Peptides against a protein of PDB entry 2L2L. Designs and how they scored, part 5

Target 1, 42 residues: chain A of PDB entry 2L2L
Amino acid sequence: SPEERERMIKQLKEELRLEEAKLVLLKKLRQSQIQKEATAQK

## One batch from the design tools (peptide; aimed at target 1 R5 E6 I9)

Design b1_p12_6 (made by RFdiffusion4; failed a check: too like the target's own chain)
Pose (drawn by RFdiffusion4):
Structure b1_p12_6 (pose): chain A 42 residues (1-42), chain P 12 residues (1-12)
Amino acid sequence: as target 1 above (42 residues)
Amino acid sequence: ALEEALEEAKEA
């Protein structure tokens, strides 16, 4: 099932974007807590 | 890495 191998790659590709997106957002949160306290507690 | 893995999968 060669297609199955390719399918896994596509699936991982999608999750990779989402996984990364959270990572980039998390970096912003760190820098958001540095300047002017953190205004929002959440 | 995912492109390389797709090439490998096509070759296999």

Design b1_p12_6_s2 (made by RFdiffusion4, then SolubleMPNN; from b1_p12_6, 6 letters changed)
Fold by OpenDDE base, seed 4:
Formats: sequence, structure tokens, C-alpha cells
Structure b1_p12_6_s2 (fold): chain B 42 residues (1-42), chain A 12 residues (1-12)
Amino acid sequence: as target 1 above (42 residues)
Amino acid sequence: ELEEQLKKAREE
């Protein structure tokens, strides 16, 4: 049904939003680790 | 007939 498709699209959009937020956090964590390693080697 | 069946299948 169109209503089931709309519910599924809303669920997939919320899952995508959560995975994007997680990806941003992991990228920031990785960058902070690389910067700490680069400052500890000086 | 086929177009009406395809329309009904898109409304489900």
C-alpha cells in the first residue's frame, strides 16, 4: 500500500539520519586521534 | 485492461 511505502520511507530516512550522525562522530574521533599522534611525535 | 491492472497494483 502507499501508506506502507510512506512508513518504510520514513523509517529509512531516520536510519539514514542516525548513520550520518554516527559517521560524523567517527570522522571527528579519527581526526582527533591522528592530531594527538602527530602532536605526541613532536 | 493492462493499464487499469497496473494502476490498481500501484494503489495497493
Scores: peptide ipSAE 0.026, ipTM 0.407, DockQ to the pose 0.098
OpenDDE base, seeds 1, 2, 3, 5: peptide ipSAE 0.023, 0.024, 0.023, 0.022; ipTM 0.434, 0.434, 0.430, 0.430

Design b1_p12_6_s3 (made by RFdiffusion4, then SolubleMPNN; from b1_p12_6, 8 letters changed)
Fold by OpenDDE base, seed 4:
Structure b1_p12_6_s3 (fold): chain B 42 residues (1-42), chain A 12 residues (1-12)
Amino acid sequence: as target 1 above (42 residues)
Amino acid sequence: ELDKLLEQARKE
């Protein structure tokens, strides 16, 4: 139904938002690891 | 600081 499609689109948008937030966190974590390695080699 | 990043990710 149109209402089922609308509910599915809302769920997929929330899943996308959570995966985007997780991707930002993982990028910041990776950058923090690179910085820690660069400071441990000095 | 890793703890600030974890706290931000819990508020999103």
Scores: peptide ipSAE 0.045, ipTM 0.633, DockQ to the pose 0.027
OpenDDE base, seeds 1, 2, 3, 5: peptide ipSAE 0.044, 0.042, 0.038, 0.044; ipTM 0.629, 0.623, 0.606, 0.628

Design b1_p12_7 (made by RFdiffusion4)
Pose (drawn by RFdiffusion4):
Structure b1_p12_7 (pose): chain A 42 residues (1-42), chain P 12 residues (1-12)
Amino acid sequence: as target 1 above (42 residues)
Amino acid sequence: AEEAIEEAKEAA
């Protein structure tokens, strides 16, 4: 099932974007807590 | 990995 192999790559590609998106957002949160306390507690 | 999948499709 060669298509199955390719399908896994596509699936991992999608999750990769989402997984990364959270990472990039987490980096902003770190820098958001540095300047002017953190305004929002959440 | 895509290249290896294409090769495998051609071989099939």

Design b1_p12_7_s1 (made by RFdiffusion4, then SolubleMPNN; from b1_p12_7, 9 letters changed)
Fold by OpenDDE base, seed 2:
Structure b1_p12_7_s1 (fold): chain B 42 residues (1-42), chain A 12 residues (1-12)
Amino acid sequence: as target 1 above (42 residues)
Amino acid sequence: ELEEILKEREEL
């Protein structure tokens, strides 16, 4: 139905928002790990 | 810093 399609689009937009936020956090985590390793080698 | 990022990841 048009209503089921609208619900599915809303769900997929929320899933996309969560995966984008997770990607930002994982990038920050990776950068912080590299910085910690680079400071431990000095 | 790492502990704050891990907390933010647990709340997501």
Scores: peptide ipSAE 0.050, ipTM 0.609, DockQ to the pose 0.019
OpenDDE base, seeds 1, 3, 4, 5: peptide ipSAE 0.049, 0.046, 0.048, 0.048; ipTM 0.607, 0.597, 0.601, 0.601

Design b1_p12_7_s2 (made by RFdiffusion4, then SolubleMPNN; from b1_p12_7, 8 letters changed)
Fold by OpenDDE base, seed 4:
Structure b1_p12_7_s2 (fold): chain B 42 residues (1-42), chain A 12 residues (1-12)
Amino acid sequence: as target 1 above (42 residues)
Amino acid sequence: ELEEIRKEKEEL
């Protein structure tokens, strides 16, 4: 159904938004770990 | 940085 397709597109857009936000969080966490290691080696 | 990571974790 066109309505089922629209619901599926809305769900996939929300899943994509959550995975993008999780990817940003993991990148910031990784950066903070690298910076802490670099500061502990000085 | 750690405070921004905590805020983003609360928004998810």
Scores: peptide ipSAE 0.051, ipTM 0.614, DockQ to the pose 0.020
OpenDDE base, seeds 1, 2, 3, 5: peptide ipSAE 0.050, 0.046, 0.050, 0.046; ipTM 0.612, 0.617, 0.611, 0.616

Design b1_p12_7_s3 (made by RFdiffusion4, then SolubleMPNN; from b1_p12_7, 9 letters changed)
Fold by OpenDDE base, seed 4:
Structure b1_p12_7_s3 (fold): chain B 42 residues (1-42), chain A 12 residues (1-12)
Amino acid sequence: as target 1 above (42 residues)
Amino acid sequence: LLEEIRKEREEL
């Protein structure tokens, strides 16, 4: 139904928001590791 | 950086 399609679109938008936030977190963690390694080599 | 990592973890 149109209502089922609207619910599915809302669910997929929330799943996308959570995966985008996870990707940002993982990129920040990776960058922090690279910076710590670069400071430990000085 | 650490506070930004905390904020992103609270949004998950």
Scores: peptide ipSAE 0.045, ipTM 0.628, DockQ to the pose 0.021
OpenDDE base, seeds 1, 2, 3, 5: peptide ipSAE 0.043, 0.031, 0.043, 0.044; ipTM 0.626, 0.512, 0.624, 0.627; seed 2 fails the geometry check

Design b1_p12_7_s4 (made by RFdiffusion4, then SolubleMPNN; from b1_p12_7, 9 letters changed)
Fold by OpenDDE base, seed 5:
Structure b1_p12_7_s4 (fold): chain B 42 residues (1-42), chain A 12 residues (1-12)
Amino acid sequence: as target 1 above (42 residues)
Amino acid sequence: ELEEVEKEKKEL
């Protein structure tokens, strides 16, 4: 139904938003790990 | 750096 399609689009947009936020978090975590490793080697 | 990561973790 049009209503089921609208619910599915809203859910997929929410899932996309959460995956984008996870990707930003993982990039920041990776950067922090590289910096900690670079400071531990000095 | 850790503070920005903790902030982003709360937005998840």
Scores: peptide ipSAE 0.040, ipTM 0.600, DockQ to the pose 0.020
OpenDDE base, seeds 1, 2, 3, 4: peptide ipSAE 0.038, 0.024, 0.024, 0.026; ipTM 0.590, 0.376, 0.394, 0.387; seeds 2, 4 fail the geometry check

Design b1_p12_8_s1 (made by RFdiffusion4, then SolubleMPNN; its pose is not in this set)
Fold by OpenDDE base, seed 1:
Structure b1_p12_8_s1 (fold): chain B 42 residues (1-42), chain A 12 residues (1-12)
Amino acid sequence: as target 1 above (42 residues)
Amino acid sequence: EEEIERLKKELE
């Protein structure tokens, strides 16, 4: 139904929002790890 | 949501 399609689109938008937030955090964590390794080698 | 909170604690 049109209502089932709208519910599915809302769920997929929320999943996308959470995966985008996860990707931002993982990118920051990776940058912090590289910086920590670069400072531990000095 | 719980996974995002774990990842925030790992970044601190």
Scores: peptide ipSAE 0.066, ipTM 0.675, DockQ to the pose 0.026
OpenDDE base, seeds 2, 3, 4, 5: peptide ipSAE 0.066, 0.064, 0.065, 0.066; ipTM 0.674, 0.671, 0.672, 0.673

Design b1_p12_8_s2 (made by RFdiffusion4, then SolubleMPNN; its pose is not in this set)
Fold by OpenDDE base, seed 2:
Structure b1_p12_8_s2 (fold): chain B 42 residues (1-42), chain A 12 residues (1-12)
Amino acid sequence: as target 1 above (42 residues)
Amino acid sequence: EEEIERLRKELE
């Protein structure tokens, strides 16, 4: 139904928002690790 | 949400 499709779209938008937030955190974690390694090599 | 909170603690 149209209402089932709207519910699925709302769920997929929330899943996408969570995965985008995870990706931002993982990118920051990776940059912090690279900086720690670069400072330990000096 | 719990996984995002785990990732926040790894950044501290």
Scores: peptide ipSAE 0.093, ipTM 0.682, DockQ to the pose 0.025
OpenDDE base, seeds 1, 3, 4, 5: peptide ipSAE 0.093, 0.093, 0.034, 0.092; ipTM 0.681, 0.683, 0.520, 0.681

Design b1_p12_8_s3 (made by RFdiffusion4, then SolubleMPNN; its pose is not in this set)
Fold by OpenDDE base, seed 5:
Order: C-alpha cells, then structure tokens, then sequence
Structure b1_p12_8_s3 (fold): chain B 42 residues (1-42), chain A 12 residues (1-12)
C-alpha cells in the first residue's frame, strides 16, 4: 500500500536521525576521552 | 537518505 510505504519511509527517516544523533554523541565522547588522556599525562 | 530513495524506487 502507498500508505504502508510512507509509514516505512517515515520510520527509516527517524532511525537515520537517531543514528546521526548517536554519531554526534560518540564524536563528543571521543574528544572528551582524548582531552582526559592529555590531562592525565601532565 | 540515498538508501531511503533506493527503497522508495524498489517499492514503486
């Protein structure tokens, strides 16, 4: 059904948005780890 | 985005 296809596309767009938000969080976590390691070596 | 466009074309 065209309505089922539209629902599936909306779900996949929301999943993509959640994975993009997770990627931003992981990048920030990685930067925080590098900064903590650089401060622990002083 | 590209994967959503592929899935849209496969369902047409």
Amino acid sequence: as target 1 above (42 residues)
Amino acid sequence: VEEIEKLRKELE
Scores: peptide ipSAE 0.034, ipTM 0.529, DockQ to the pose 0.545
OpenDDE base, seeds 1, 2, 3, 4: peptide ipSAE 0.032, 0.030, 0.031, 0.033; ipTM 0.509, 0.498, 0.510, 0.518

Design b1_p12_8_s4 (made by RFdiffusion4, then SolubleMPNN; its pose is not in this set)
Fold by OpenDDE base, seed 1:
Structure b1_p12_8_s4 (fold): chain B 42 residues (1-42), chain A 12 residues (1-12)
Amino acid sequence: as target 1 above (42 residues)
Amino acid sequence: KEEIEKLEKELK
């Protein structure tokens, strides 16, 4: 139904928002690790 | 949500 399609789109948009937030955190974590390694090697 | 909270704890 149109209502089932709308519910599915809302769910997929929330899942996408959570995965985008997760990806930003993983990128920041990775960058922090690289910076810590680069400072520990000096 | 719980996985994001774990990642936020690892960033501190």
Scores: peptide ipSAE 0.075, ipTM 0.691, DockQ to the pose 0.025
OpenDDE base, seeds 2, 3, 4, 5: peptide ipSAE 0.074, 0.073, 0.067, 0.074; ipTM 0.689, 0.688, 0.680, 0.690

## One batch from the design tools (peptide; aimed at target 1 E19 L23)

Design b2_p13_1 (made by RFdiffusion4; failed a check: the pose's geometry)
Pose (drawn by RFdiffusion4):
Structure b2_p13_1 (pose): chain A 42 residues (1-42), chain P 13 residues (1-13)
Amino acid sequence: as target 1 above (42 residues)
Amino acid sequence: EEEELEKRIEELK
């Protein structure tokens, strides 16, 4: 099932974007807490 | 959470 192998790559590709998007947003949160306290507690 | 995400990103790659 060669297609199965390729399918895994496509699936991992989508999750990869989402997984990254959370990582980039978390960096922003770090920097958001540095300037002017953190206005929002959540 | 960041560490877990980085590990998961490595596994996905």

Design b2_p13_1_s1 (made by RFdiffusion4, then SolubleMPNN; from b2_p13_1 with E6K K7R; failed a check: the pose's geometry)
Amino acid sequence: EEEELKRRIEELK

Design b2_p13_1_s2 (made by RFdiffusion4, then SolubleMPNN; from b2_p13_1, 5 letters changed; failed a check: the pose's geometry)
Amino acid sequence: EEEKLKERIQKLK

Design b2_p13_1_s3 (made by RFdiffusion4, then SolubleMPNN; from b2_p13_1, 5 letters changed; failed a check: the pose's geometry)
Amino acid sequence: EEKELEERIKKLR

Design b2_p13_1_s4 (made by RFdiffusion4, then SolubleMPNN; from b2_p13_1 with E6K K7E E11K; failed a check: the pose's geometry)
Amino acid sequence: EEEELKERIEKLK

Design b2_p13_2 (made by RFdiffusion4; failed a check: too like the target's own chain)
Pose (drawn by RFdiffusion4):
Structure b2_p13_2 (pose): chain A 42 residues (1-42), chain P 13 residues (1-13)
Amino acid sequence: as target 1 above (42 residues)
Amino acid sequence: LEERIKELKEEIE
């Protein structure tokens, strides 16, 4: 099932973008807590 | 998350 192998790659590609997106957002949160306290507690 | 991204990239390769 060669298609199965390719399918896994596509699935991992999607999750990869979502997984990255959260990482990039987290980095912003770190810098958001540096300047002017952190305004929002959440 | 960085660990999981590395794992996903390895599996894609």

Design b2_p13_2_s1 (made by RFdiffusion4, then SolubleMPNN; from b2_p13_2 with K6Q E10K E11K)
Fold by OpenDDE base, seed 4:
Structure b2_p13_2_s1 (fold): chain B 42 residues (1-42), chain A 13 residues (1-13)
Amino acid sequence: as target 1 above (42 residues)
Amino acid sequence: LEERIQELKKKIE
């Protein structure tokens, strides 16, 4: 139904938002690790 | 940076 499609689109948009937030977190964690390694080698 | 990491963790839980 149109209502089932709208519910599915809302769910997929929330899943996408969570995966985008996770990707931003992982990029920041990786950057922090590289900075810690660069400071530990001095 | 650490505060922003904790804010992002709370958004993915």
Scores: peptide ipSAE 0.046, ipTM 0.618, DockQ to the pose 0.055
OpenDDE base, seeds 1, 2, 3, 5: peptide ipSAE 0.044, 0.044, 0.046, 0.046; ipTM 0.610, 0.614, 0.615, 0.618

Design b2_p13_3 (made by RFdiffusion4)
Pose (drawn by RFdiffusion4):
Structure b2_p13_3 (pose): chain A 42 residues (1-42), chain P 13 residues (1-13)
Amino acid sequence: as target 1 above (42 residues)
Amino acid sequence: LEEKIKELKEKIE
């Protein structure tokens, strides 16, 4: 099932984007807590 | 998350 192998790559590609997106957002949160306290507690 | 991203990239390769 060669297609199965390719399918896994596509699936991991999607999750990769989402997984990264959260990582980039987390980096902003860090910098958001540095300047002017953190305004929002959540 | 960085670990999971590395694991996903390895599996893709």

Design b2_p13_3_s1 (made by RFdiffusion4, then SolubleMPNN; from b2_p13_3 with E3K K4R K6Q)
Fold by OpenDDE base, seed 5:
Structure b2_p13_3_s1 (fold): chain B 42 residues (1-42), chain A 13 residues (1-13)
Amino acid sequence: as target 1 above (42 residues)
Amino acid sequence: LEKRIQELKEKIE
């Protein structure tokens, strides 16, 4: 139904939002690790 | 950086 499609689109948008937030977190964690390694080698 | 990492964890929970 049109209502089921709208619910599915809302669910997929929330899943996408969570995966985008996770990707940003992982990029920041990776950057922090590289910076810590670069300071430990000096 | 650590504060921003914590703010991003709270958005995923």
Scores: peptide ipSAE 0.048, ipTM 0.624, DockQ to the pose 0.054
OpenDDE base, seeds 1, 2, 3, 4: peptide ipSAE 0.045, 0.047, 0.047, 0.048; ipTM 0.616, 0.620, 0.623, 0.623

Design b2_p13_3_s2 (made by RFdiffusion4, then SolubleMPNN; from b2_p13_3, 4 letters changed)
Fold by OpenDDE base, seed 1:
Structure b2_p13_3_s2 (fold): chain B 42 residues (1-42), chain A 13 residues (1-13)
Amino acid sequence: as target 1 above (42 residues)
Amino acid sequence: LEERIQKLKELIE
């Protein structure tokens, strides 16, 4: 159904938004770990 | 820093 396809597209867009948010958090986490390692080596 | 790392992990899990 066209209505079913529209619901699936809305769900996939929300999933993509959540995964993009997680990716930003993972990048910040990784950067904070690198900074911790660089400060622990001094 | 460690507290911020922990908060970021809890938001990803």
Scores: peptide ipSAE 0.037, ipTM 0.571, DockQ to the pose 0.041
OpenDDE base, seeds 2, 3, 4, 5: peptide ipSAE 0.036, 0.036, 0.027, 0.036; ipTM 0.567, 0.566, 0.545, 0.569

Design b2_p13_3_s3 (made by RFdiffusion4, then SolubleMPNN; from b2_p13_3, 4 letters changed)
Fold by OpenDDE base, seed 1:
Structure b2_p13_3_s3 (fold): chain B 42 residues (1-42), chain A 13 residues (1-13)
Amino acid sequence: as target 1 above (42 residues)
Amino acid sequence: LEERIEELRKKIE
């Protein structure tokens, strides 16, 4: 139904938002590791 | 993770 499709789209948008937030955190963690290694070699 | 984001985008469009 149109209402079932709308509920599914809302759920998928929330899942997408959570996965994008995880991606941002992992990119920040990776960058922090590279910076720590670069400062430990000086 | 980036692949899973792209799969979710394709389901919303």
Scores: peptide ipSAE 0.146, ipTM 0.725, DockQ to the pose 0.816
OpenDDE base, seeds 2, 3, 4, 5: peptide ipSAE 0.122, 0.144, 0.138, 0.144; ipTM 0.724, 0.722, 0.718, 0.722

Design b2_p13_4 (made by RFdiffusion4)
Pose (drawn by RFdiffusion4):
Structure b2_p13_4 (pose): chain A 42 residues (1-42), chain P 13 residues (1-13)
Amino acid sequence: as target 1 above (42 residues)
Amino acid sequence: LEEEEEELEEKIE
């Protein structure tokens, strides 16, 4: 099932973007806590 | 946040 192999790559590709998007958002949170306390506690 | 980053990096790898 060669298609199955390619399907896994596509699936991982999607998760990869989402996984990443959270990583980039988390970096912002770090820098958000540096300047002017953190305004929002959440 | 650090824990979440580690978990995300592991899944990306």

Design b2_p13_4_s1 (made by RFdiffusion4, then SolubleMPNN; from b2_p13_4, 6 letters changed)
Fold by OpenDDE base, seed 2:
Structure b2_p13_4_s1 (fold): chain B 42 residues (1-42), chain A 13 residues (1-13)
Amino acid sequence: as target 1 above (42 residues)
Amino acid sequence: LEEEEKKLQERLK
């Protein structure tokens, strides 16, 4: 159904938005680890 | 970072 396709597109858009937020968090965690290693070497 | 992690975990439940 066109309505089922619209529901699926809405679900996939929300899933994509959650994975984008997770990717931002993982990038921040990685940057914090690199900074901790760089400060432990000084 | 810990607060952002908690907010993400709450959205994934």
Scores: peptide ipSAE 0.067, ipTM 0.683, DockQ to the pose 0.124
OpenDDE base, seeds 1, 3, 4, 5: peptide ipSAE 0.048, 0.053, 0.035, 0.048; ipTM 0.611, 0.660, 0.514, 0.623

Design b2_p13_4_s2 (made by RFdiffusion4, then SolubleMPNN; from b2_p13_4, 7 letters changed)
Fold by OpenDDE base, seed 4:
Structure b2_p13_4_s2 (fold): chain B 42 residues (1-42), chain A 13 residues (1-13)
Amino acid sequence: as target 1 above (42 residues)
Amino acid sequence: LDKEEKELQERLK
């Protein structure tokens, strides 16, 4: 159904938004680890 | 980091 397709697109957009937020968090965590390693080597 | 990490964690719940 066109309505089922629209519901599925809305669900996939929300899943994408959550995965983008996780990716931002993981990138920040990774950057913090690199900075800690770079400061521990000085 | 700790504030923004908490805000992102609350959006993932």
Scores: peptide ipSAE 0.072, ipTM 0.677, DockQ to the pose 0.105
OpenDDE base, seeds 1, 2, 3, 5: peptide ipSAE 0.070, 0.070, 0.069, 0.070; ipTM 0.677, 0.678, 0.674, 0.676

Design b2_p13_4_s3 (made by RFdiffusion4, then SolubleMPNN; from b2_p13_4, 4 letters changed)
Fold by OpenDDE base, seed 5:
Structure b2_p13_4_s3 (fold): chain B 42 residues (1-42), chain A 13 residues (1-13)
Amino acid sequence: as target 1 above (42 residues)
Amino acid sequence: LEEEEKELLEKLK
């Protein structure tokens, strides 16, 4: 139904938002790890 | 972890 499609689109948009947020967090964590390794080697 | 990173970790639980 059109209503089931709208619910599915809302769910997929929320899943996409969470995966984008997770990707940003993982990029920050990776950068923090590289910086900690670079400071531990000095 | 900045406050934004904590908020993101909370939304992922």
Scores: peptide ipSAE 0.055, ipTM 0.650, DockQ to the pose 0.104
OpenDDE base, seeds 1, 2, 3, 4: peptide ipSAE 0.055, 0.054, 0.053, 0.055; ipTM 0.649, 0.647, 0.641, 0.645

Design b2_p13_4_s4 (made by RFdiffusion4, then SolubleMPNN; from b2_p13_4, 5 letters changed)
Fold by OpenDDE base, seed 5:
Structure b2_p13_4_s4 (fold): chain B 42 residues (1-42), chain A 13 residues (1-13)
Amino acid sequence: as target 1 above (42 residues)
Amino acid sequence: IEEEEEELKKKLK
């Protein structure tokens, strides 16, 4: 139904938003790890 | 970095 399609689109938009936020977090965590390793080797 | 990481963790819960 049109209402089922609208619900599915809203769910997929929220899933996309959460996965984008998770990707940003993982990139920052990875950068922080590389910086900590580079400072621990000096 | 740690404060922004905590804010992002709150948005994922």
Scores: peptide ipSAE 0.046, ipTM 0.617, DockQ to the pose 0.106
OpenDDE base, seeds 1, 2, 3, 4: peptide ipSAE 0.041, 0.026, 0.024, 0.025; ipTM 0.614, 0.347, 0.344, 0.344; seeds 3, 4 fail the geometry check

Design b2_p13_5 (made by RFdiffusion4; failed a check: the pose's geometry)
Pose (drawn by RFdiffusion4):
Structure b2_p13_5 (pose): chain A 42 residues (1-42), chain P 13 residues (1-13)
Amino acid sequence: as target 1 above (42 residues)
Amino acid sequence: EEEELEEKIKELE
């Protein structure tokens, strides 16, 4: 099932973007807590 | 959470 192998790559690609997007957003949260306290507690 | 995401990103790659 060669297609199965390729399918896994496509699936991991999607998740990779989403996984990353959280990572980039977490970096912004760090920098958001540095300037002017953190206004929002959540 | 960041560590976990980095680990998962490596596994996905």

Design b2_p13_5_s1 (made by RFdiffusion4, then SolubleMPNN; from b2_p13_5, 4 letters changed; failed a check: the pose's geometry)
Amino acid sequence: EEEKLEERIKKLK

Design b2_p13_5_s2 (made by RFdiffusion4, then SolubleMPNN; from b2_p13_5, 6 letters changed; failed a check: the pose's geometry)
Amino acid sequence: EEKKLLERIKKLK

Design b2_p13_5_s3 (made by RFdiffusion4, then SolubleMPNN; from b2_p13_5, 5 letters changed; failed a check: the pose's geometry)
Amino acid sequence: EEEELQKRIQELK

Design b2_p13_5_s4 (made by RFdiffusion4, then SolubleMPNN; from b2_p13_5, 6 letters changed; failed a check: the pose's geometry)
Amino acid sequence: EEEELQKRIQQLK

Design b2_p13_6 (made by RFdiffusion4)
Pose (drawn by RFdiffusion4):
Structure b2_p13_6 (pose): chain A 42 residues (1-42), chain P 13 residues (1-13)
Amino acid sequence: as target 1 above (42 residues)
Amino acid sequence: LEEVREENEELEE
């Protein structure tokens, strides 16, 4: 099932974007806590 | 994807 192998790559590709997006957002939160306290506690 | 998940876990900690 060669298609199955390719399907896994596509699936991982999608999760990869979402998994990255959270990572980029977590870096902004770090820098958001540096300047002017953190305004929002959540 | 596994590497990026590990990096997210490290930052969440």

Design b2_p13_6_s1 (made by RFdiffusion4, then SolubleMPNN; from b2_p13_6, 6 letters changed)
Fold by OpenDDE base, seed 5:
Structure b2_p13_6_s1 (fold): chain B 42 residues (1-42), chain A 13 residues (1-13)
Amino acid sequence: as target 1 above (42 residues)
Amino acid sequence: LEEVKAELQKLQE
């Protein structure tokens, strides 16, 4: 039904939002690791 | 770093 499709789209949008947030956090963690390695090699 | 780890843990629960 159109209603079931709308519910599924809302669920997939929320899953996408959580994975995007996780990706931002992992990128921040990676950046901080690279900075720590670059400061330890100087 | 510990804040980023704690936020990542909350997204995995």
Scores: peptide ipSAE 0.055, ipTM 0.653, DockQ to the pose 0.054
OpenDDE base, seeds 1, 2, 3, 4: peptide ipSAE 0.055, 0.054, 0.055, 0.055; ipTM 0.652, 0.651, 0.652, 0.652

Design b2_p13_6_s3 (made by RFdiffusion4, then SolubleMPNN; from b2_p13_6, 6 letters changed)
Fold by OpenDDE base, seed 4:
Structure b2_p13_6_s3 (fold): chain B 42 residues (1-42), chain A 13 residues (1-13)
Amino acid sequence: as target 1 above (42 residues)
Amino acid sequence: LEEVRAQLEKLQQ
């Protein structure tokens, strides 16, 4: 159905948005860990 | 992430 297809597209767009936001958060967390390790070694 | 993108592209065709 065209309505089912449109619902699936909307769901996948929201999933993509949430995964991209999660990836940004994980990159920031990783960078913060590297900075903490670099400051603890000084 | 890549699988979600590929599924979305397939549905937009």
Scores: peptide ipSAE 0.135, ipTM 0.749, DockQ to the pose 0.122
OpenDDE base, seeds 1, 2, 3, 5: peptide ipSAE 0.131, 0.130, 0.131, 0.134; ipTM 0.747, 0.746, 0.748, 0.748

Design b2_p13_6_s4 (made by RFdiffusion4, then SolubleMPNN; from b2_p13_6, 5 letters changed)
Fold by OpenDDE base, seed 4:
Structure b2_p13_6_s4 (fold): chain B 42 residues (1-42), chain A 13 residues (1-13)
Amino acid sequence: as target 1 above (42 residues)
Amino acid sequence: LEEVRKKLQELEQ
């Protein structure tokens, strides 16, 4: 149904938003690890 | 991510 399709679109948009936010967090964590290693070698 | 993006694109077309 059109209503079911709209619910599925909203759910997939929310899942995409959450996984993109998780990817940004993991990239920041990786960058912080690299910076910590670079400061520990000085 | 890519599977979610693909499914969303298939529904928005």
Scores: peptide ipSAE 0.122, ipTM 0.726, DockQ to the pose 0.091
OpenDDE base, seeds 1, 2, 3, 5: peptide ipSAE 0.121, 0.119, 0.118, 0.118; ipTM 0.725, 0.725, 0.724, 0.725

Design b2_p13_7 (made by RFdiffusion4)
Pose (drawn by RFdiffusion4):
Structure b2_p13_7 (pose): chain A 42 residues (1-42), chain P 13 residues (1-13)
Amino acid sequence: as target 1 above (42 residues)
Amino acid sequence: ELEELREENEELE
C-alpha cells in the first residue's frame, strides 16, 4: 500500500503546521510577559 | 520533524 505511506506524510504535514503554530504563539507569550507585566493573567 | 516540534512545545508548556 504505497499510498498509505504517502498518506502518513500528508497527515504529519498538517499536524506539523498546527504543532508549529502553537510553538510560535508560545514564544510571543514569553515576550508578552516581559513588557509591561503581562496585563492578562490568562 | 513533528516529533521534534512536539518535544519543543512540551518543554515550553

Design b2_p13_7_s1 (made by RFdiffusion4, then SolubleMPNN; from b2_p13_7, 6 letters changed; failed a check: too like the target's own chain)
Amino acid sequence: RLEEVKEELQKLE

Design b2_p13_7_s2 (made by RFdiffusion4, then SolubleMPNN; from b2_p13_7, 9 letters changed)
Fold by OpenDDE base, seed 5:
Structure b2_p13_7_s2 (fold): chain B 42 residues (1-42), chain A 13 residues (1-13)
Amino acid sequence: as target 1 above (42 residues)
Amino acid sequence: RLEEVKKKLQEMQ
């Protein structure tokens, strides 16, 4: 139904938002690891 | 996973 389609689109948009937020967090964690390694060598 | 969610969303539009 059109209503089921709209519910599924809303769910997929929320999943997309969560996966994008996770990707941003993982990129920040990677950068923090590189920075910690660079500071531990000084 | 991210690209699979994007693909599913595109298939629903």
Scores: peptide ipSAE 0.146, ipTM 0.756, DockQ to the pose 0.129
OpenDDE base, seeds 1, 2, 3, 4: peptide ipSAE 0.143, 0.138, 0.141, 0.141; ipTM 0.754, 0.753, 0.755, 0.754

